# Ledger of designs, part 33: peptides against a protein of PDB entry 8YR4

Target 1, 309 residues: chain A of PDB entry 8YR4
Amino acid sequence: PRGSPALQLVVLICLGLMGLERALNVLVPIFYRNIVNLLTEKAPWNSLAWTVTSYVFLKFLQGGGTGSTGFVSNLRTFLWIRVQQFTSRRVELLIFSHLHELSLRWHLGRRTGEVLRIADRGTSSVTGLLSYLVFNVIPTLADIIIGIIYFSMFFNAWFGLIVFLCMSLYLTLTIVVTEWRTKFRRAMNTQENATRARAVDSLLNFETVKYYNAESYEVERYREAIIKYQGLEWKSSASLVLLNQTQNLVIGLGLLAGSLLCAYFVTEQKLQVGDYVLFGTYIIQLYMPLNWFGTYYRMIQTNFIDMEN

## One batch from the design tools (peptide; made by RFdiffusion4, then SolubleMPNN)

Design b1_p11_1_s2 (from b1_p11_1, 5 letters changed)
Fold by OpenDDE base, seed 2:
Structure b1_p11_1_s2 (fold): chain B 309 residues (1-309), chain A 11 residues (1-11)
Amino acid sequence: as target 1 above (309 residues)
Amino acid sequence: FPITQEVVLPD
């Protein structure tokens, strides 16, 4: 933010906290591995208790998956409120000043409520797009890259390859299937708007409908529009289930291949039992934010289109 | 399992 050194410091702190989240995403599985190894070796209680306490503290900082925000992410979100408000206000003032520079003919052709709606959509689209990119998409991609590097360095190169192929296939299929689903969603939204418009027009012409005793005819036309909408809604919802199942199959195949390879190397005494648990835990941890990737991609695409209008 | 809740963006 230009002009406020305090807000610049807050941005730097938020970036530092994002780096800490990436470190926690590697450390938490490592500490969990160490607990499993210490339990397997029947290690002294003092060593086990220290490692468990450290793990629980790191897990409190990290948080859980989608819905359980960790302390670090909550602190980042709290500090970011002032930066978001500054950015939103700046975008809003830029849009407002631009609207005042537009021709009198443009203003005379539009209702004040439509102009305000354009300003609000423009502000929300820009701020939403930036937030999804910086706080969801970029961190998720960074965690995948860090995961590939970690498995390639500390495991066999085959594990890095499995994670790379699994995550690349997951991301590619998520994008391709989401783009395919966009057609069904657009058709659904168009039919929803047409059904709503027909209901509004029928209600605005209520006196005319009553004069002709056409209530049964209007109800039947509305029922037909609802049935047509539900046919499109079913296609949208079924395509979402197909996306989720495709994602689940890709992760399941990656987890199967990597878990079998881990189990094999544990039988050869090249890896410990804790390393098997680490692999499974780490893959599940990478999968949790990826479940939302299709939603983030859709939101970014929508906000980008709304910003161009 | 977090079902990808399509956050229905308010229109």
Scores: peptide ipSAE 0.023, ipTM 0.671, DockQ to the pose 0.344
Fold by OpenDDE base, seed 3:
Structure b1_p11_1_s2 (fold): chain B 309 residues (1-309), chain A 11 residues (1-11)
Amino acid sequence: as target 1 above (309 residues)
Amino acid sequence: FPITQEVVLPD
């Protein structure tokens, strides 16, 4: 945000809070490990109670690992409202200025309501894209990298490799299956719009339909359009289930491989029982945002296409 | 495991 030092400071604070979220994503599993180790060692109540209280406080700040419901995330979201409003207003004014620079011939060929809808879509697409990139995609990728580094440094290098392979495979399959699925979704949306248009046209021509006693014909034509839509909807929904199942299998395999390796190292007394719990907790925490990655990828792709039109 | 919810973009 050029021109407002206050908004620049808010952006820097939001970036600092994003860094704090990344630190919390590492610290929360570590404190949970420490609780398990203290319980295993039968540590004195005072040490245990302090560690539990600290863990609960860190967990409150983190918000369960989803990054959306924690105190830090809520504070970031709250502070970002002003930056988003400034960005939205700036994009809207740029679009509006550009619309006024367009030829009279362009305006005469379009209804004012369509022009406003294009402007609103353009503004929403740009602001949405930026928000998803900055607050969801980049942080998730950063958490994965931090996780790989953490496991490689504090665990055996094999753990870092398992996390790397699992996350890389997960992301790759998510992208590939999401791109394949986008074809079915586009076909569904096109047929939905066509079905809706037919219903609107039939209702607008109600007098004509009634004059010709064509009500049964219009109903049957609408039914055929619905059946065609539902056939495309089923393909879209079935492809989503396939995506989710593929993702769950990759997660399951990564969790299995890493958990077995961790259990083995615990039996060899190279790791503690708490380290097994840390691994499982950390992996689940990394996967929680990744469930939305296919959605973010699709939203990014859609918003790019909407900006080119 | 949380099911991958696809946020329906408001079109």
Scores: peptide ipSAE 0.026, ipTM 0.697, DockQ to the pose 0.511; fails the geometry check
Fold by OpenDDE base, seed 5:
Structure b1_p11_1_s2 (fold): chain B 309 residues (1-309), chain A 11 residues (1-11)
Amino acid sequence: as target 1 above (309 residues)
Amino acid sequence: FPITQEVVLPD
């Protein structure tokens, strides 16, 4: 943000907190491993209690993933409110100034309510895109890269390859299936708009409908439009289930391959029981934000289309 | 499996 050194400092603090979240994503599984190893070794209570307390504190800072916000994420979100407001206001003023630069012919051809709706959608689309890119997409990609590096350095190159192949396949299939689903969603939205338009037209012509006693006919036409909409909604929803099941299968195969390899190395005494638990915990932790990746991709795609219009 | 909550962007 140009013009406020205070907001620039807040952005730097938010970036620092994002870096801390990445560190916590590595540390939490490590401390959980250490607890499992201390329990297996029958370590003294003082060492175990300290490690458990440290783990719980780190877990409080990290949070529980997509369903629960951690302290660091909450602090970041709180600090970001002022930056978001500044960015939103700046985009809104840029759109408003651009609308005033447009020709009188452009304004005379449009309803004021449509112009305002375009401005509000433009503002929300730009600010939403930036937020999803910076806070969801980039961190998720960073966590994958950090995971590949961590497993390649501290376990074996085979674990890094399994994570790389699993995540690459997951991301690729998520994009491809989401692009395919976009066609069904567009068809659904078009039919929803057509169904709403018919309902509005019938209600605006209510006197004519009453005059001809055509209420039953208009209700039947509306029912047919709803049935057609629900047929398209079913395709959209079924395609979402297919995406989720495909994602689950890819993660399941990656978890199977890596868990079998971990178990094998534990039987050979090359890894400890805690390392098996670490791998499973870390893969599940990577999976939680990735489940939303299809949603993020969709939102990015819709917001780009809304900016081109 | 966590249902992909479609975060409905506020319109």
Scores: peptide ipSAE 0.023, ipTM 0.678, DockQ to the pose 0.351
Fold by OpenDDE base, seed 1:
Structure b1_p11_1_s2 (fold): chain B 309 residues (1-309), chain A 11 residues (1-11)
Amino acid sequence: as target 1 above (309 residues)
Amino acid sequence: FPITQEVVLPD
């Protein structure tokens, strides 16, 4: 934001908080490892109690699930409200000025309510896209890279390779299956719009339908349009289940390979029991945001298409 | 497993 040094400082603080979230994603599994190792060694209660208290505090800062419920993520979201409002207002003013530069012929062909809806959709699409890229896509890719580096440096290089292959296969299959699903989603949306347009046209012509006693004919045509829509909706929903199951299989295979390798190195006394727990905990933490990656990719594709129209 | 919630973009 070029106009206010206060908003530039807020952006820098938000970037610092994003860096802190990445550090917490590494530290939380490390502290959990240390608890398991201290329990295995039968360490004194004072050392264990301090490590558990520190872990719970770090877990409060990190949060759980999609990472949206932690103290650091909530503080980031709170501070970002002013930056989002500034960005939204700037995009709205750019769209509004561009609409005023368009030819009178373009405005005469469209209703004012349709023009406003296009402007609001365009603003929401751009602002949403930027927020998803900065706060969800980039951090998820950063956590994967940090994970590969961490496991390659502090574990055997084989662990870094398993994480690399698992995440690369997961991302590739997510993109390919999401692009395949986009065809079914577009066909569904086109049929939904056609079904809605038919219902609106039939209701606007209510007097004509009543004059010809054609009510039963219009109901049957609407039923046929619904059945055709439901056939496309089923293909969209079934393709989502297939995506989720494919993602679950890839993560399950990566977790199996890495967990077996960890267990083997623990039996060889090259790793501790806590290192097995660290690997499983870290892979689950990487998996939680990746479940949304297909949704983010679809949103990116939709928003780019809506900006070209 | 969190089901991939399709965030229904408000069309």
Scores: peptide ipSAE 0.023, ipTM 0.678, DockQ to the pose 0.403

Design b1_p11_1_s3 (from b1_p11_1, 4 letters changed)
Fold by OpenDDE base, seed 1:
Structure b1_p11_1_s3 (fold): chain B 309 residues (1-309), chain A 11 residues (1-11)
Amino acid sequence: as target 1 above (309 residues)
Amino acid sequence: FPVLTEVELPD
């Protein structure tokens, strides 16, 4: 943000907190590994208790699930409120200035309430897109790269290759299936808008419909439009289930291959029991944010199309 | 594992 050194400092702190989240994503599995190894070795209670307490503290900082519930993520979100408000206000003022520079002919063809709705959608789309790119897409890609490097350096190169192939296949299939699904979603949204427009036109012409006793005819036409919409909605929903199942199969195959390889190396005494638990825990941590990647990709595509209109 | 269904965020 140009002009406010305080907001520049907040952005730098938020970037530092994002780096800390990436470090926690590596440290939490390592500390969990160390607990399992200490339990296997029957280590003294004092060493075990310190390692467990440290793990629980790191897990409190990291959180769980999509990473949105951790202390570091909540602190980042809290500090980012002022930066988001500054960015939103700047985009709103740019859109508003641009609307005032548009020709009188453009304004006479549109209702003021429609113009405001376009401005609000444009601001929300740009601000949402930037937030999803910076806080969800880039961190998820960074965690994958860090994971590949970590497993390639501290495990055998075969583990880094399994993670690379699994995540590359997952991302590629997510993009391809999401692009295929976008056709069904666009057809659904177009039919929803047409069904809504027909309902509004029928209700605005209520007096004419009543004069001709055409109520039953308008209800039947509305029913046909709903049935056509539901046929498109079913295709959209079924395509989402297919995407989720494809993603689950790819991660299941990656987890199977890596878990079997870990188990083999533990039997050969090249890895400890804790390293098996680390691999499974780390892959699950990578998988949780990736479930939203198709949603982020779709939102990015929709927001770009809405900015061109 | 809770299959985080891609909840379509409302547009």
Scores: peptide ipSAE 0.023, ipTM 0.674, DockQ to the pose 0.664
Fold by OpenDDE base, seed 4:
Structure b1_p11_1_s3 (fold): chain B 309 residues (1-309), chain A 11 residues (1-11)
Amino acid sequence: as target 1 above (309 residues)
Amino acid sequence: FPVLTEVELPD
């Protein structure tokens, strides 16, 4: 943000906190590994107690992933409120200024409520897109890369390959199925707007409908519009379930392959029991943000299309 | 499993 050094500092602090979240995403599984190894080795209570206390502290900072906000994520979100408000206000003022530069013919052809809705959608789209890219998409991709590097360096190269193949397949299927799903969502939203418009038009013409005793006819037309909407809603919802199930299957196969390989290497004494737990914990931790990736990808696509219009 | 709730972005 040009003009406020304080907001620039807040952005840098937020980026630093994002880096800390990435470090915590590696450290939490490592400390959990160490606890399992210390328990297996029957290590002295003092060493175990320090490692457990450190793990719990790191877990408090990390949280439970994208669904449970850790201290670092909450602090980042809190600090970002001022940056978001500044960005929103700037985008809103730019859109408003641009609307005032548009020809009188453009304004006379549009209802004021439609113009305001375009302004609000434009503001929300830009601010939402930036926030989802910076705070969800980029961090998730970074965690995957860090995971591949970590498993390739500290485990056998086979683990890095499994994570790479699993995550690449997951991302590819998420994109392809999300693009396929987007057409159903667009059709649903278009039919929702058409159904709402029919209801509004019928209610605005209430006197005319009453005069002609056309209430049953308007109700039947509204019912047909609802049935058509529900048919599109079902396709949207069913396609979401199919996406989630496909994602779950890919992660399940990756978890199975990697867990079997970990178990095998533990039996060969090449890895410790804690390494098995680390792999499972790390894959589940990568999976939690990835569940939202399809939503973020769709939001990004929608927001780009809404910015082109 | 967090169902991908379509967090409807507020329109």
Scores: peptide ipSAE 0.019, ipTM 0.630, DockQ to the pose 0.351
Fold by OpenDDE base, seed 5:
Structure b1_p11_1_s3 (fold): chain B 309 residues (1-309), chain A 11 residues (1-11)
Amino acid sequence: as target 1 above (309 residues)
Amino acid sequence: FPVLTEVELPD
């Protein structure tokens, strides 16, 4: 944000907090491993209690993933409110100034309510895109890269390869299936708009409908439009289940391959029992934000299309 | 695991 050194400092603090979240994503599984190893070794209570307390504190800072916000994420979100408001206001003023630069012919051909709706959508689309890219997409990709590096350095190159192949396949299938699903969603939205338009037209012509006693006919036409909509909604929802199941299968295969390899190395005494638990915990932790990747990709696509219009 | 359904974040 040009013009406010205070907001620039807040952005730097938010970036620092994002870096801290990445560090916590590595540290939490490590401390959980250490607890398991201390329990297996029957370590003294003082060492165990300190490690458990440290783990719980780190877990409080990290949170439980997509369903529960950690302290660091909440602090970042709180600090970002002022930056978001500044960015939104700046985009809104840029759109408003651009609308005033447009020709009188452009304004005379459009309803004021449509122009305002375009401006609001444009502002929401730009600010939403930036937020999703910076806070969801980039961090998720960073966590994957950090995971690959961590497993390659501290376990074996085979673990890094499994994570790389699993995540690459997951992301590729998520993109491909989401792009395929977008066709069904567009068809659903078009039919929803057509169904709403018919309902509005019937209600605006209510006097004519009453004059002809055509109420039953209009209800039947509306029912047919709803049935057609529900047929498209079913395709959209079924395609979402297919995406989620495909994602679950890819993660399941990666978890199976890596868990078997961990178990094998534990039997050979090359890894400890805690390392098996670490791998499973870390893979599940990577999986949680990836469930939303299809949603982020869709929102990015819709917002780009809304900006081109 | 509750598959957190892609909750369409409200537009």
Scores: peptide ipSAE 0.021, ipTM 0.651, DockQ to the pose 0.573
Fold by OpenDDE base, seed 2:
Structure b1_p11_1_s3 (fold): chain B 309 residues (1-309), chain A 11 residues (1-11)
Amino acid sequence: as target 1 above (309 residues)
Amino acid sequence: FPVLTEVELPD
């Protein structure tokens, strides 16, 4: 933010907290591995208790796999409120000044409520897109890259390859299936708007409908529009289930291949039992934010289109 | 709970 050194410092602190979240995403599985190894070795209680306490503290800082419930993420979100408000106000003032520079003919052709709605949509689209990119998409991609590097360096190169192939296939299928689903969602939204418009027109013409005793006819037309909408809604919802199942199958296959390979290396005494648990925990940890990736991609795409209008 | 990926944020 130009002009406020305090807000610039807050941005730097938020970036530092984002870096800390990435470090926690590596450390938490490592500490969990160490607990499993110490339990397997029947280590002294003092060593085990220290490692468990450290793990629980790190897990409190990290939070759950949704990334929104950890202390570090909550602190980041809290500090970011002032930066978001500054950015929103700046975008809103830029849109408002631009609206005042537009021709009198443009203003005479539009209702004031429509102009305000365009300004609000423009502000929300820019701020929403930026927030989804910076706080959801980029961190998720960074965690995947860090995961691939970690498994390639500390495990056999085959584990890094499995994670790379699994995550690349997951992301590719998520994008392709989400783009395919966008057709069904657009058709659903168009039919919803048409059904709402018919209901509004029928209610605005209520006196005319009563005069002709056409109430049963309007109800039947509305029923037909609802049935047509529900047919499109079913296609949208079924396509979402297909996306989620495809995602689950890709992760399941990656987890199966990697878990079998881990189990094999544990039987050969090349890896410890804790390393098997680490792999499963880390893959599940990477999977949790990826469930939202299709939603983020869609939101970015819609906000980008709304910003161009 | 499988988090349904389409949390439609309310408009």
Scores: peptide ipSAE 0.021, ipTM 0.645, DockQ to the pose 0.384

Design b1_p11_1_s4 (from b1_p11_1, 4 letters changed)
Fold by OpenDDE base, seed 5:
Structure b1_p11_1_s4 (fold): chain B 309 residues (1-309), chain A 11 residues (1-11)
Amino acid sequence: as target 1 above (309 residues)
Amino acid sequence: FPILTEVVFED
């Protein structure tokens, strides 16, 4: 944000909090490993209680589940509200200024409500794209890279390779299948708009429909349009299930390969039981945000198309 | 888990 040093400081704090989230994503599995090792060794209660308390505190900061709802993420989201508002307002003013620079012929050819809707879509598109890139896509890619480095340095290089291959295949298949799905979604949305337009036209011509007692005919035509829409919706939804199952299979294979390798190294006394738990926990943590990656990719693609129009 | 990844950000 140019012109407000206070908002620049808030952006720097938010970036610092994003770095802290990345550190927590590494530390939480490590502390969980340490608890498992201490339990296995029958360590003194004082050491165990301190490690458990520290783990729970770190887990409170990190959060858990679909989208990190941890204290750090919530604090970041709260601080970002003012930055988002500043960015939105700046984009709105730029679009509004640009609309006033357009020719009278352009304005006379369009309804004011359509122009406003284009401006609002443009603003939401830019703001959304920036938010998804900065807060979802970049952090997820960073966590993958950090994971590969961590497993390559502190485990055998084979673990880093498994994570690299698994995540690379996951991302590639997610993109390819999402692009394939986009065709079905476009067809669905086109048919939805056509079905809605037909319903509006029938309702606007209500007097004519009543005059001819054609209500049953219009309802039947609307039912046929809904059935056609639902056939396209089914293809869109089924393609999403296929994406999710493909993603689950790739992660499952990576988890299987890495877990078997970890179990083998534990039997060879090269790794501890806690390291097996760490690997599984860390892979699951990487998997949680990746489930949304197809959605982020789609939203980015839609937002780019909406900016070009 | 049906991750309903369609978080349509309802503005």
Scores: peptide ipSAE 0.019, ipTM 0.628, DockQ to the pose 0.295
Fold by OpenDDE base, seed 4:
Structure b1_p11_1_s4 (fold): chain B 309 residues (1-309), chain A 11 residues (1-11)
Amino acid sequence: as target 1 above (309 residues)
Amino acid sequence: FPILTEVVFED
């Protein structure tokens, strides 16, 4: 935002809060590990109580792993509202200015309501894209990288490799299946718009339909359009279930492999019981934002295409 | 649920 130093400061604060969330994502599992180890070692109550209190405080700041419920995330989201509104207004004004620069021939060929809908979609797409890239995609990728580094440095290199392979496979399959799914979603949305347009046209021509007693014919055409829509909707929904199941399977296999390896190293006294708990907690924590990654990737892809049109 | 986000961002 080149016009307001206050909004630039808010952006910097939001970036700082994002960095803090990344630190919390590492610290929370570590403190949970330490609690489990202290409990296993029957450590003094004072040390345990301090570690538990610190963990609960860090967990309050982080939230429940869905990034949206933590104090830091809520504060970031709150501060970002002003930046989003400024960005939205700027994009909306740019689109509106561009629409006024377009030829009269372009305006005469389009309904005013369609032009406004294109402007609103364009504004939403740009603002959404920036928000999802900055707050969801980049942080999730950063957490994965931080996780790989952490496990490679503080655990055996095998754990870092498992996380790397699991996350790389997860991301690759998410992209590939999402791109495949996007074709079904586009076909669905196109058919939805066509079905809605037919319904509106039939209702606007109600007097003509009544005059010709064509009600049964219009209803049957609408039914055929709905059946065609539902066939595309089913493909879209089924492809989403397939994506989610594939994602769950990859994470499940990664969790299984890493948990077995942790358990093995704990039995060999190379790792503590808390390290087993840390690994499982950290993988689940990485998994939570990744469930949305397919949605974010699709939104990014849609928003890029909507910006090219 | 990933299903719920598709609805919330299209409205």
Scores: peptide ipSAE 0.019, ipTM 0.606, DockQ to the pose 0.190; fails the geometry check
Fold by OpenDDE base, seed 2:
Structure b1_p11_1_s4 (fold): chain B 309 residues (1-309), chain A 11 residues (1-11)
Amino acid sequence: as target 1 above (309 residues)
Amino acid sequence: FPILTEVVFED
């Protein structure tokens, strides 16, 4: 943000916190591995208790699981509120200034409520797109790259290859299936809007419908429109289940291949039992953010289309 | 849940 050194410092702190989240994503599985190894070796209680306490503290900083944000992520989100408000206000003022520069003919041809609705959509789309890119997409891609590097350096190169192939196939199939399902979502939304429009037109013409005793006819037309909508809704929902199942199968195959390879190397005493647990924990940790990647990709596409119009 | 985020942004 140009003009506020305080907001520039907040952005730098948020970037530092994002770097710390990436470090935690590597350290948490490593400490969990170390606990499993110490338990296997029957290590002294003092060493085990220190490692467990350190793991729990790191896990509190990281967060993880459905609905639990970590302390670092919450602190970043809190600090970012002021940056978001500054960005939103700047975009709103730019749009508002641009609207005042437009010709009188443009303003006379549009309703004031439509102009404000375009301005609000433009502001939300730009601010939303930036937030999704910076806080969800880029960090997830960084975590995948860090994971590939980690497994390639500290494990056999075959583990890095399995993670690379699994994540590349996952991302590619997520994009391709999301693009494929977008046609069903658009068809559903167009039919929903058409069904709503028919209901509004029937209610606005209530006196005419009553005059002709056409209530049963309008109800039957509305039922037919609902059945047509539900047929498209089913295709949209079934395509989402297919996406989720495809994602689950890719991760399942990667987890199977890597877990079998880990188990084999543990039987040959080349890896420890904790390294098997590390691999499984790390793959599951990479999988959790990736479940949202299809949603983020769709939101990015929608926001770009809404900015071009 | 990936299903819940699709509903919240269409309103």
Scores: peptide ipSAE 0.018, ipTM 0.599, DockQ to the pose 0.185
Fold by OpenDDE base, seed 1:
Structure b1_p11_1_s4 (fold): chain B 309 residues (1-309), chain A 11 residues (1-11)
Amino acid sequence: as target 1 above (309 residues)
Amino acid sequence: FPILTEVVFED
């Protein structure tokens, strides 16, 4: 934000907190591994109690991954409120200034309430897009890269390859299936708008419908429009279930392959029991935000289309 | 559930 050194400092603190969240995503599984190893070795209670207390503290800072309710995420969200308000106000003023620069002919064809709704949608779309990119998409991609590097360096190159192939396949299928679903969603939204318009037109012509005793005919036309809408809604909803099942299958196969390989290395005494638990815990942590990736990709596409209109 | 989050942000 240009012009406020206080808001620039808040942005830097928020970026530092995002870096801390990435560090916590690596440290929490490591401390959980260490607990399992200390339990296996029958370590003294003092060492175990210290490691458990440290793990619980780190887990309090990290939170539960999906919509992370962790202390660091809550502190970041709290500090970001002022930056978001500044950005929103700046976008709103830019849109408002642009609306005043538009031709009188553009304004004569539109109601003031429609113009304000376009301005509000435009502001929400830009601010939403920026928030999803910075706080959800980029951090998730960073966690995947950090995970690949970590497993490649500290386990074996085969673990890094499994995570790479699993996450690459997951992201690719998520994009391809989401683009395929977008056709069904657009058809659904178009039919919803047409059904709504037909209902409004029938109600605006209420006197004419009464004069011709045509209420049964208008109800039947509305029923046909609803049936057509529900056929498109079913395709949209069924395609979402298919996306979720495909995502679950890819992660399940990656977890299976990596867990079997880790179990094999533990039987060969090359890895400890804690390393098996670390792998499973880390893959689950990567999976939690990825469930939202299809939603973020769709929101990005919708917001770009809404900015072009 | 990822299903619930798609519905909430279309409004």
Scores: peptide ipSAE 0.020, ipTM 0.645, DockQ to the pose 0.234

